# Ledger of designs, part 2: peptides against a protein of PDB entry 5JNO

Target 1, 112 residues: chain A of PDB entry 5JNO
Amino acid sequence: MVAKFQPPPEYQLTAAELKQIVDQSLSGGDLACRLLVQLFPELFSDVDFSRGCSACGFAAKRKLESLHLQLIRNYVEVYYPSVKDTAVWQAECLPQLNDFFSRFWAQREMED

## One batch from the design tools (peptide; made by RFdiffusion4, then SolubleMPNN)

Design b1_p8_3_s1 (from b1_p8_3, 3 letters changed)
Fold by OpenDDE base, seed 1:
Structure b1_p8_3_s1 (fold): chain B 112 residues (1-112), chain A 8 residues (1-8)
Amino acid sequence: as target 1 above (112 residues)
Amino acid sequence: PRPEDLLP
C-alpha cells in the first residue's frame, strides 16, 4: 500500500474551515487561489523571516514550491475530484495559481 | 495590495 499524504499540523484544515472557503469559491481554480492565501500568508509578505539567508528567503517566498501545490491540490480534490487527473489540474488550477501569484508580485513591485 | 483583492 502507498502512504496517504498528510499535511503538517499548521496546514491542517477542518471540514468546516474548508467548507467556508469552498462556499466563497466559484471554481476549482478559484478555490486553489483562496487556499493559497489561507494556508501560506508568508508567501505574500514583504518581511523576510528566513533565518540564515535573506537572499534565499526572498527568492523562496516568491516561488510556489511542490509542497505548496501538493497541499492545495489535496484540498481541492475534496470538492473537485476531477483534479485528481493531472491534465485537469494543469489546465484548470495551475494556470490560475500562477497567474494570481504573478499578478500579486507584479503589482507590489509597481507600488514603489 | 492585499492578496484577497486580486483573487479571480
Scores: peptide ipSAE 0.649, ipTM 0.955, DockQ to the pose 0.924
Fold by OpenDDE base, seed 4:
Structure b1_p8_3_s1 (fold): chain B 112 residues (1-112), chain A 8 residues (1-8)
Amino acid sequence: as target 1 above (112 residues)
Amino acid sequence: PRPEDLLP
């Protein structure tokens, strides 16, 4: 049996916090995007990790990684249990997440 | 822009 995935403390939402986001959401895909903004503001930052970390010198990548998607999916499932089905997750949430994230950076590139 | 301004 596989143990339930637990988010790191910095990505742990209370029921009230999650409810607030859900109340603003129009769909599972919309909820997913809102969770992306709330949980991972660093993904929308222009600041490179290498600027603040002289020890490692590595910059954060502008991409949605498995951990990001897993955490978002876990919360979306609370109110949209159908996304437990991978096909539903891939049809209803992933495209909106990717589109939203891509549109953000595309707009940022246009404004610089 | 702010990411929340580009939500679906």
Scores: peptide ipSAE 0.649, ipTM 0.955, DockQ to the pose 0.860
Fold by OpenDDE base, seed 3:
Structure b1_p8_3_s1 (fold): chain B 112 residues (1-112), chain A 8 residues (1-8)
Amino acid sequence: as target 1 above (112 residues)
Amino acid sequence: PRPEDLLP
């Protein structure tokens, strides 16, 4: 059996913290989006930390990486065990995450 | 906008 995924300390949520987010959530997909905001606020920042780096552009900052998704999924599984099934994760949570994230940046682009 | 304002 594979060992349980252990998030880095900066992305650790207590049971109480997670429960608070869950109580605000209406679905697994909603929970996933709320976790995205809670765990990775830097993904929603306009700050270009890689200014001057041709390889580390703003576009690279505006994407959901595998590690982000893995962390979110790990927490979602606690209250929505069905997302342990990859098909369920891809049908119920990933579209919500991608849509939410895309809508955010699309709206930002319209405002600048 | 704020990300929390665009939550599902």
Scores: peptide ipSAE 0.648, ipTM 0.955, DockQ to the pose 0.896
Fold by OpenDDE base, seed 2:
Structure b1_p8_3_s1 (fold): chain B 112 residues (1-112), chain A 8 residues (1-8)
Amino acid sequence: as target 1 above (112 residues)
Amino acid sequence: PRPEDLLP
């Protein structure tokens, strides 16, 4: 049996915090993107020093990893239980997350 | 841009 997933302390939201984000969201996909911004602001950080450094992990900061997606999905499930179905998650939330994240970095790169 | 400005 799979143990209950516990987010690291830095990624733990209270019920009130989560509700606040939900109240701003129009859909599960929208909620997912808002959670991405709230939980992982470091993924949107643009440091000039890092861009010029091959060993800084800059490229890693531009990737959504399994842990990020798992955490987001777990919170989305609280208000959108249907995303427990992988097909629903992949149709409603995952594409919006990827598009949102890609658009962000695409625009940042165009500004350079 | 700020990520908040690109939300769906």
Scores: peptide ipSAE 0.650, ipTM 0.955, DockQ to the pose 0.846

Design b1_p8_3_s2 (from b1_p8_3, 3 letters changed)
Fold by OpenDDE base, seed 1:
Structure b1_p8_3_s2 (fold): chain B 112 residues (1-112), chain A 8 residues (1-8)
Amino acid sequence: as target 1 above (112 residues)
Amino acid sequence: PLPEDLLP
């Protein structure tokens, strides 16, 4: 028996918390974007988390990673089971996540 | 096309 994927404690949502986000969502893709903001606010911060040597300038690249996407998908699947199908996930959620994230940073670059 | 990092 393969154990179900469990999110790390810092990314664990209660049923009530998830329902609140779902109630604000218009679609699976919209839910995915809202989860992105709620779970990973650090991806939208100007604070260079210099988690590293001041000498290497390793600014954590503001990129969506596999772990981010997997966590979001797990929660989306609760209310939109169709995203268990990879083709649906790639068509409905991933493009919206990418567009939302890209638009955010594109706008920030224009403000500077 | 989606960036590689956004693919499952």
Scores: peptide ipSAE 0.042, ipTM 0.712, DockQ to the pose 0.047
Fold by OpenDDE base, seed 5:
Structure b1_p8_3_s2 (fold): chain B 112 residues (1-112), chain A 8 residues (1-8)
Amino acid sequence: as target 1 above (112 residues)
Amino acid sequence: PLPEDLLP
């Protein structure tokens, strides 16, 4: 038997907090992007961004890791249970998460 | 490149 995934305490949303984000969301993919911003603001910080050094790449904090994606997916499933299907998650949520995150940093590089 | 977890 496998234990149910439990988010770390620092990433535990109340029902009211989650509902507020859902009420602003247009789709499962949109909800995923909003959760990304709300749960992990540090992924959008300039602290480790080196202006003028594209060869250095982004620090580890600029990567969407398994924990980030798993946490987002678990909350999206509450209101969009179809994302329990990996094919649906990959079609509806992952592309939007990638596009949103990649465009954010690509635009920041271009503005430097 | 895309993170491994974002690939189909």
Scores: peptide ipSAE 0.041, ipTM 0.709, DockQ to the pose 0.051
Fold by OpenDDE base, seed 3:
Structure b1_p8_3_s2 (fold): chain B 112 residues (1-112), chain A 8 residues (1-8)
Amino acid sequence: as target 1 above (112 residues)
Amino acid sequence: PLPEDLLP
């Protein structure tokens, strides 16, 4: 049997911290989005590291990677065990995460 | 607009 995924220390939430987020959440998908913001605030940063260097060719990539999704899913499973099923995760949580993340940056682009 | 609760 494959060992359960253990989050890195910097992404470990206590039961109390997780409960606080859950108490604010209306659904598994909503919880997932809240976890995204809380665990990975850097994904929502306006800091353009290439702004100071036009020649460095640095392109900041703002993407939800597998590690982000796996971490979020692990916490969502605590209160919404149904997301252990990949089909449920992909139907209920993953689309909401992607939409939320996309909307966030779409709004920022419109403001610029 | 996204809910303020979901903004960093």
Scores: peptide ipSAE 0.037, ipTM 0.736, DockQ to the pose 0.257
Fold by OpenDDE base, seed 4:
Structure b1_p8_3_s2 (fold): chain B 112 residues (1-112), chain A 8 residues (1-8)
Amino acid sequence: as target 1 above (112 residues)
Amino acid sequence: PLPEDLLP
């Protein structure tokens, strides 16, 4: 038996918590964006991370990484199993995630 | 440029 991927404890959602997010979601792509915000609020923070760790560049905290995407995808698959297909994931979720994340920071940049 | 994971 192959062991299933388990999210790190910091990113584990209960069934009830995930269900709540799903109930608020309009689509798989929308669910992905909501999971992005819920799982990784640090990606949307303008806090100076250098205070605690000078080696932790702030710029590094504003990038979507493979781990982020994999974790989101795993949860999306629970209610939208079609995203197991990479083509569906790339068509329905990745563009939504990229647009949402990029627009968030673009808006913040324009306000400066 | 977009992260590699976000590319189609």
Scores: peptide ipSAE 0.039, ipTM 0.705, DockQ to the pose 0.050

Design b1_p8_3_s3 (from b1_p8_3, 3 letters changed)
Fold by OpenDDE base, seed 3:
Structure b1_p8_3_s3 (fold): chain B 112 residues (1-112), chain A 8 residues (1-8)
Amino acid sequence: as target 1 above (112 residues)
Amino acid sequence: PKPEDLLP
């Protein structure tokens, strides 16, 4: 059996912290988006972390990586076990995450 | 805007 994924300490939520987010959530997809904001605020930052590093591209900064999604999914499934099914994850949570993230940056682009 | 303001 494959060992359960353990998030790095900076992305570790206590049961109480997770419950607080869950209590604010209306669905698994909503929970996923809230987790995205809570766990990875840097993905919503306008700070150019690549300043001085040509390899740290703008494009890489504004995308959801597999690790981000995996971490979020692991927390979501605690309260929404159905997302253990990849089909459910891809139908209920992943689209909301992508839409939310895209809408955020699209709105920022309009402000520029 | 703040990302929190765009949550579903």
Scores: peptide ipSAE 0.633, ipTM 0.953, DockQ to the pose 0.894
Fold by OpenDDE base, seed 5:
Structure b1_p8_3_s3 (fold): chain B 112 residues (1-112), chain A 8 residues (1-8)
Amino acid sequence: as target 1 above (112 residues)
Amino acid sequence: PKPEDLLP
């Protein structure tokens, strides 16, 4: 018996909130990226990484952790149940998430 | 840029 994943209160979306994001989404991968922005704005914080201290956890803000991905996947599954298949998740959502996140920080580096 | 400006 495996208990159903329950997001922390800070990352709990109502059905209405999730529907709003879904209505703006063109695909499961697009939905995943929008959820990333909505749930984890701290990952996109205007951090001066050129001055950052990796030892104090400053650099930790620029990586997608398993908890982030798991939480996003759980919400995507509500409207795109096919992502329950790991192969589909890895083909449709993960590449878009990684590309989106990488493009953001690449642009930030170019602007410095 | 804002992250929402770089969405797919």
Scores: peptide ipSAE 0.634, ipTM 0.954, DockQ to the pose 0.884
Fold by OpenDDE base, seed 4:
Structure b1_p8_3_s3 (fold): chain B 112 residues (1-112), chain A 8 residues (1-8)
Amino acid sequence: as target 1 above (112 residues)
Amino acid sequence: PKPEDLLP
């Protein structure tokens, strides 16, 4: 037997919460980006603020790690089962995630 | 900007 991956409690979405996000999504890639925002708001936080937060112990990171991607993919699969195919995930969702994340930080750099 | 404003 292989153990199924389970997200940490702080990243556990209920069916209702996920449905709300899905209802706003136009595609699997769009859903992936919305999940990124909802699950990992810390990835969009100001570096200086994040680094200075001793209470939470957060270290500012501006990259999408495998854990982030795995969690997002698990939820996307619920409504877009085709992303279980790695080729589909890499073609439909990963580029959207990377572009969205990059565009965000690119604009932040221009505004600051 | 807020990330929500840049969604696809």
Scores: peptide ipSAE 0.634, ipTM 0.954, DockQ to the pose 0.890
Fold by OpenDDE base, seed 1:
Structure b1_p8_3_s3 (fold): chain B 112 residues (1-112), chain A 8 residues (1-8)
Amino acid sequence: as target 1 above (112 residues)
Amino acid sequence: PKPEDLLP
């Protein structure tokens, strides 16, 4: 048996917290996007961490990584078991996530 | 914009 994926403590959601997000969601793809906002607000921040520290040079990545997607999928599966099928995940949720994230940063680019 | 404003 392979060990079940365990989210880091800072990304743990209680049943009540997850239900609150689900109640606002219209679909699995919508739920995925809402989870992205809830779990990883730092991905939407325009704060340059290097601005306050010239020596550290740390820049936040504007990229969805496999760990982000895996964690989101894990929660989506609770209410939308069909996304356990990779084909369904790739057809219903991934495009929604990518479009949402891309639209956000496209809008931010146009603000300046 | 806020990310919440661009949700599907």
Scores: peptide ipSAE 0.632, ipTM 0.953, DockQ to the pose 0.921

Design b1_p8_3_s4 (from b1_p8_3 with E2S E5D)
Fold by OpenDDE base, seed 2:
Structure b1_p8_3_s4 (fold): chain B 112 residues (1-112), chain A 8 residues (1-8)
Amino acid sequence: as target 1 above (112 residues)
Amino acid sequence: VSPEDLLP
């Protein structure tokens, strides 16, 4: 038995907050993308984090990591239990997340 | 572009 995943405090959503996002969503994949935006706005930031610390070579990573995906999936499962099946998650949500995220940065690159 | 603009 695997222990229930507990989101870090900064990524906790109340039932009401989650419901609000769900009510705006067209599908599980859409919900996943909306959760991505709401939970991890830093992934869409143009802020040069190295500006605040010239001593560190830190650059904002433009990638979806396992923790991001895990948190999103956990919330999506609340209203779309079928995504508990990995095959469903990989078919319905992951492609939309990756496409959405890629399209965002592709658009940003064109704006340069 | 904002992320919200690219949502379905």
Scores: peptide ipSAE 0.666, ipTM 0.956, DockQ to the pose 0.911
Fold by OpenDDE base, seed 1:
Structure b1_p8_3_s4 (fold): chain B 112 residues (1-112), chain A 8 residues (1-8)
Amino acid sequence: as target 1 above (112 residues)
Amino acid sequence: VSPEDLLP
């Protein structure tokens, strides 16, 4: 049997919190992007973590990792069960997540 | 730019 995925406590959403995000969403892909912002605000921070510390990693914080994507997918599945199909997840949600995240940092680079 | 401003 495959163990049920449990999010870390800091990334646990109540039903009410999730519903609030869903009420603002127009699609599964839209919901995924909103969850990205709400769950992982640190991925959008403009703080230079390498400032004053040459050993500090900053570039790693500008990448979507498997754990981020898995958490988002688990919540999206609650209201859009079709994303349990990997093909649907890769066609409807992943492109929107990657596009949204890349557009954000592209805009930030233009503002610097 | 704020990430919320770029949401779909």
Scores: peptide ipSAE 0.664, ipTM 0.956, DockQ to the pose 0.875
Fold by OpenDDE base, seed 5:
Structure b1_p8_3_s4 (fold): chain B 112 residues (1-112), chain A 8 residues (1-8)
Amino acid sequence: as target 1 above (112 residues)
Amino acid sequence: VSPEDLLP
């Protein structure tokens, strides 16, 4: 038996906070993207700012890491329990997250 | 662009 995963305190959402995001969401994939924005605003920092600060870990800011995906999935499961199935998570949520995140940075590059 | 503007 494995203990239930607990997010770090800085990524803990109250039931009310999560419900607000869910109420704005049309699907599990949509909810996942909204959670990405709410939980990890640092991943969307300005390109110029990121390039100007080597200590900020510029390269890391453009990557969705396992911790990000795990935290998002855990919250999505609360209202979309089907994503507990890895196949469902990979079909319904991961493509939405990757597309959303990729489109964001592609757009930022075009604005340069 | 803001990330919110690109949400599904």
Scores: peptide ipSAE 0.666, ipTM 0.956, DockQ to the pose 0.874
Fold by OpenDDE base, seed 4:
Structure b1_p8_3_s4 (fold): chain B 112 residues (1-112), chain A 8 residues (1-8)
Amino acid sequence: as target 1 above (112 residues)
Amino acid sequence: VSPEDLLP
């Protein structure tokens, strides 16, 4: 039997918290992006903070790692079970996540 | 810019 993945406590959402995000979402991809913002606000920290954190590093702040994607996917699956299929995840959610994240940092660079 | 402002 496949054991369910349990996220670290800092990334644990209650059913009510997840539902609130879902209610604001228009699609699985939209939900994924909203989860990214809610679960990992540190990835969107300002440039000064990112540069000043010796432990995190600037480059680390601008990368979506496998753990980030895995956690997001696990929550998206609750309301969009089809993303359990990797092809669906890669077609419906992953591109939107990457585009959203890239657009954010592109905008931040233009504001400097 | 806030990340929420760039959501799909």
Scores: peptide ipSAE 0.665, ipTM 0.956, DockQ to the pose 0.893

Design b1_p8_4_s1 (from b1_p8_4, 4 letters changed)
Fold by OpenDDE base, seed 4:
Formats: structure tokens, C-alpha cells, sequence
Structure b1_p8_4_s1 (fold): chain B 112 residues (1-112), chain A 8 residues (1-8)
């Protein structure tokens, strides 16, 4: 037997919460980006603020880690089962996630 | 600064 991956409690979405995000999404890639924003707001936090938070011990990272991607993929699969195929995930969702995340920080650098 | 949801 292989144990099914389960997200940490702080990243567990109910069916209703996920449906709400899906209703706003235009595609699997769009859904992935919306999930990124909803699940991991800390990835969009100011680096200086995050680095200065000694109480929480958070270290600012401007990268999408495998855990982030796996969690997002698990939810996207619920409504877009084709992303279970790694080739589809890499063609439809990963580029959208990377582009979205990069655009955010690129704009932040220009404004700040 | 832009909000991430503004870029969706």
C-alpha cells in the first residue's frame, strides 16, 4: 500500500472553498494560480517584513517549492483530472504558475 | 504595491 499525500491542516480546503475558487477560474492553469494566492499568501509577502519577523521564524523565499506545487496540483486534479498526467501538468499549469509568480515580483521590484 | 490577486 502507498499512503495518499495529505496537506497540512493550514492548507486543507473544504469542497465548498475549492468550488468557490474553481467558479472564478477559467482553466486549470488559472485555477493553479488562484490556489497559489489562496494557499500561500506568505510567498507574496514583503521580503524585509518577513525576514524581520523573529517571532514566527519565517525566512522569506521567492521560489515555488515542490511542496507548494504538489499541494496545488492535488487540488487542480479534482476539477481537471488531466493534470494527473505529468506532461499535462508541466504544459498547462507549471508555466502559468511560474509566469504569474515572476510577474508579481517583477512588478513589485518596479514599484518599490 | 500590487496585490497578487490583481494579476490573475
Amino acid sequence: as target 1 above (112 residues)
Amino acid sequence: APRPEDLL
Scores: peptide ipSAE 0.632, ipTM 0.948, DockQ to the pose 0.936
Fold by OpenDDE base, seed 5:
Structure b1_p8_4_s1 (fold): chain B 112 residues (1-112), chain A 8 residues (1-8)
Amino acid sequence: as target 1 above (112 residues)
Amino acid sequence: APRPEDLL
């Protein structure tokens, strides 16, 4: 038996907060992207130390880690239980998340 | 520079 995943307090959404995001979402993949923006705004920010110390973990700010994806998937499952199937998650949500995140940084780099 | 929500 495996205990149900509990997100850290910083990433805990109430039912009302989650419903509000769901009401704005067109699909499970769209919901995943909206959750990414809501839960992890730090992944979309330019950090001041990007000009200085490259060893301070700046590169980690520009990648989606397993914990980010797991948290998003857990919330998506509430309204789209089909993503419990890994094949569905990889077909519907992961490509949209990766494309969305990549498009953001690609555009940011082109505008600099 | 666009905000992430602008690309949804």
Scores: peptide ipSAE 0.633, ipTM 0.948, DockQ to the pose 0.909
Fold by OpenDDE base, seed 3:
Structure b1_p8_4_s1 (fold): chain B 112 residues (1-112), chain A 8 residues (1-8)
Amino acid sequence: as target 1 above (112 residues)
Amino acid sequence: APRPEDLL
């Protein structure tokens, strides 16, 4: 059997911390978005982390990577076990994550 | 500029 994924310490949530987020969530998809905000605030930052690094692109900064999604999914499935099914994850959570993230940056672009 | 939590 495959070992259970262990998040890095900076992305480790206690049961109490996770429950707090869950209590604020209306659905699995909503929970996923809230986890995105809590776990990866850097993805919503205007700070150019690539300043001085030509390889660190703006485009890469504003993307949800597989690792981000995997971490979020691992927490979501604690309270919404159905997302263990990839089809459910892709239908219920992933679209909400993408829409949420896209809406955020779309609004930022309109302000430029 | 919107805060991400404002869009939840």
Scores: peptide ipSAE 0.635, ipTM 0.949, DockQ to the pose 0.932
Fold by OpenDDE base, seed 1:
Structure b1_p8_4_s1 (fold): chain B 112 residues (1-112), chain A 8 residues (1-8)
Amino acid sequence: as target 1 above (112 residues)
Amino acid sequence: APRPEDLL
């Protein structure tokens, strides 16, 4: 048996917290985007960490990494078990996550 | 600046 993935303590949601997000969600893909906002607000921050430290990974800040996606998928699976199928995850959730995240930063880039 | 919640 392989050990079940455990989220870091700062990214753990109680059943009640998750249910609150689910109640606002219209689909698995929508739930995924809402989880992205709730779990990783720092990915939407316009704070330039490189201003104080040129070695800081500002560019990485604007990318969805495998750890982010895995955490989101774990919670989505609770209410949408079909995303356990990688093909379903890639067809229903990943495109919506990427579109949502890219739309956000595209709009921010157009502000200036 | 738009909030991420506004784009859901």
Scores: peptide ipSAE 0.630, ipTM 0.948, DockQ to the pose 0.913

Design b1_p8_4_s2 (from b1_p8_4, 3 letters changed)
Fold by OpenDDE base, seed 4:
Structure b1_p8_4_s2 (fold): chain B 112 residues (1-112), chain A 8 residues (1-8)
Amino acid sequence: as target 1 above (112 residues)
Amino acid sequence: SPQPEELL
């Protein structure tokens, strides 16, 4: 037997939770984007992480990181095993993740 | 905004 990756508890989805997201997804790339929102809502929050520190004014960065992508990919693989192939992951999921995330914040920046 | 290649 080979050891299987186990996400941290805060990023552990039950089969039912994952199934619900999958049922709403149109593709592996769409599933990836939905997982991004579900697993990492903090990346889409307007919360000022400097709250409580009026002096420092430091705001947390909102960017996709390798760990985010790894976790998402692991779940996507459950229903779209083809993304185990890096080329497929890079073609079907990564561009959509990046576009979705970038557009989200670009739109928020321009919102009046 | 990072490109997909930058996230790898």
Scores: peptide ipSAE 0.046, ipTM 0.733, DockQ to the pose 0.051
Fold by OpenDDE base, seed 2:
Structure b1_p8_4_s2 (fold): chain B 112 residues (1-112), chain A 8 residues (1-8)
Amino acid sequence: as target 1 above (112 residues)
Amino acid sequence: SPQPEELL
């Protein structure tokens, strides 16, 4: 038996939920970006609106981390098995994730 | 913003 990656409970998607996202996706990279938004909305929030708590001192971190990428990749693999190949993941998904994430914040910065 | 290679 080979142990499989188990997402934390807060990032567990049902088959139906995942399918819904897949149905909206045009590619593995697009799916990855949609999963990024769906799984980690906290990465897209301003500090001032982070959990709506000014007293707790919570500061939202706005960086992609290996755990985020690992979770996304595991879901993408369900419908795009080719991303099991690291080269494919790096060519098709990682650049799109980074571009999407960086452009999001760049656009927000320009709107100031 | 980190580049894809920095996220590996």
Scores: peptide ipSAE 0.045, ipTM 0.733, DockQ to the pose 0.051
Fold by OpenDDE base, seed 5:
Structure b1_p8_4_s2 (fold): chain B 112 residues (1-112), chain A 8 residues (1-8)
Amino acid sequence: as target 1 above (112 residues)
Amino acid sequence: SPQPEELL
């Protein structure tokens, strides 16, 4: 018996909230990126750090973790059930999530 | 700044 995944209260969306995001989305991958921004704004926030400091914890705050991806996937599945297939998730959503997140921080680095 | 690693 496998228990159903339940998001932490901080990341629980109502049906109305999710629908609003879906209505703005063009695809499952686009929905995934919008969910990333809405659920985890802290991953996009500025943190005071010294240039070149890789050990101050800044880098650790700027990474996607399994829980982030799992939460996003669970919500995407509501409207795009095909992402239940891992191959579809890896082809349609993960590349867009990684590209979006990487480009965001790459651009910020260039602006420094 | 370090770049995030691709996740699968």
Scores: peptide ipSAE 0.041, ipTM 0.725, DockQ to the pose 0.069
Fold by OpenDDE base, seed 1:
Structure b1_p8_4_s2 (fold): chain B 112 residues (1-112), chain A 8 residues (1-8)
Amino acid sequence: as target 1 above (112 residues)
Amino acid sequence: SPQPEELL
């Protein structure tokens, strides 16, 4: 028996919350991007989170980490079980997540 | 400006 992945409370979605997002989604990749925005709004914030160094004002770079991806994949699998296949996840979801995230910050950079 | 992190 393998332990089931348990998201932290702040990233726990009810069935109703997940269904609302799914109803707006056109594909597994689209669902993944919508989950990214809903679960991790801090990744899209202009707020510089000074991490560790008050003197240098080092702001942690905005990046997608393994925890973000694992949480998103866990929810996508509920309605798109094919993403349990790593090849499908890498072909259908990861590129869309990367493109969406990169485009967002590229657009923000152009505004300045 | 924040730079996007590319997924590897």
Scores: peptide ipSAE 0.045, ipTM 0.716, DockQ to the pose 0.078

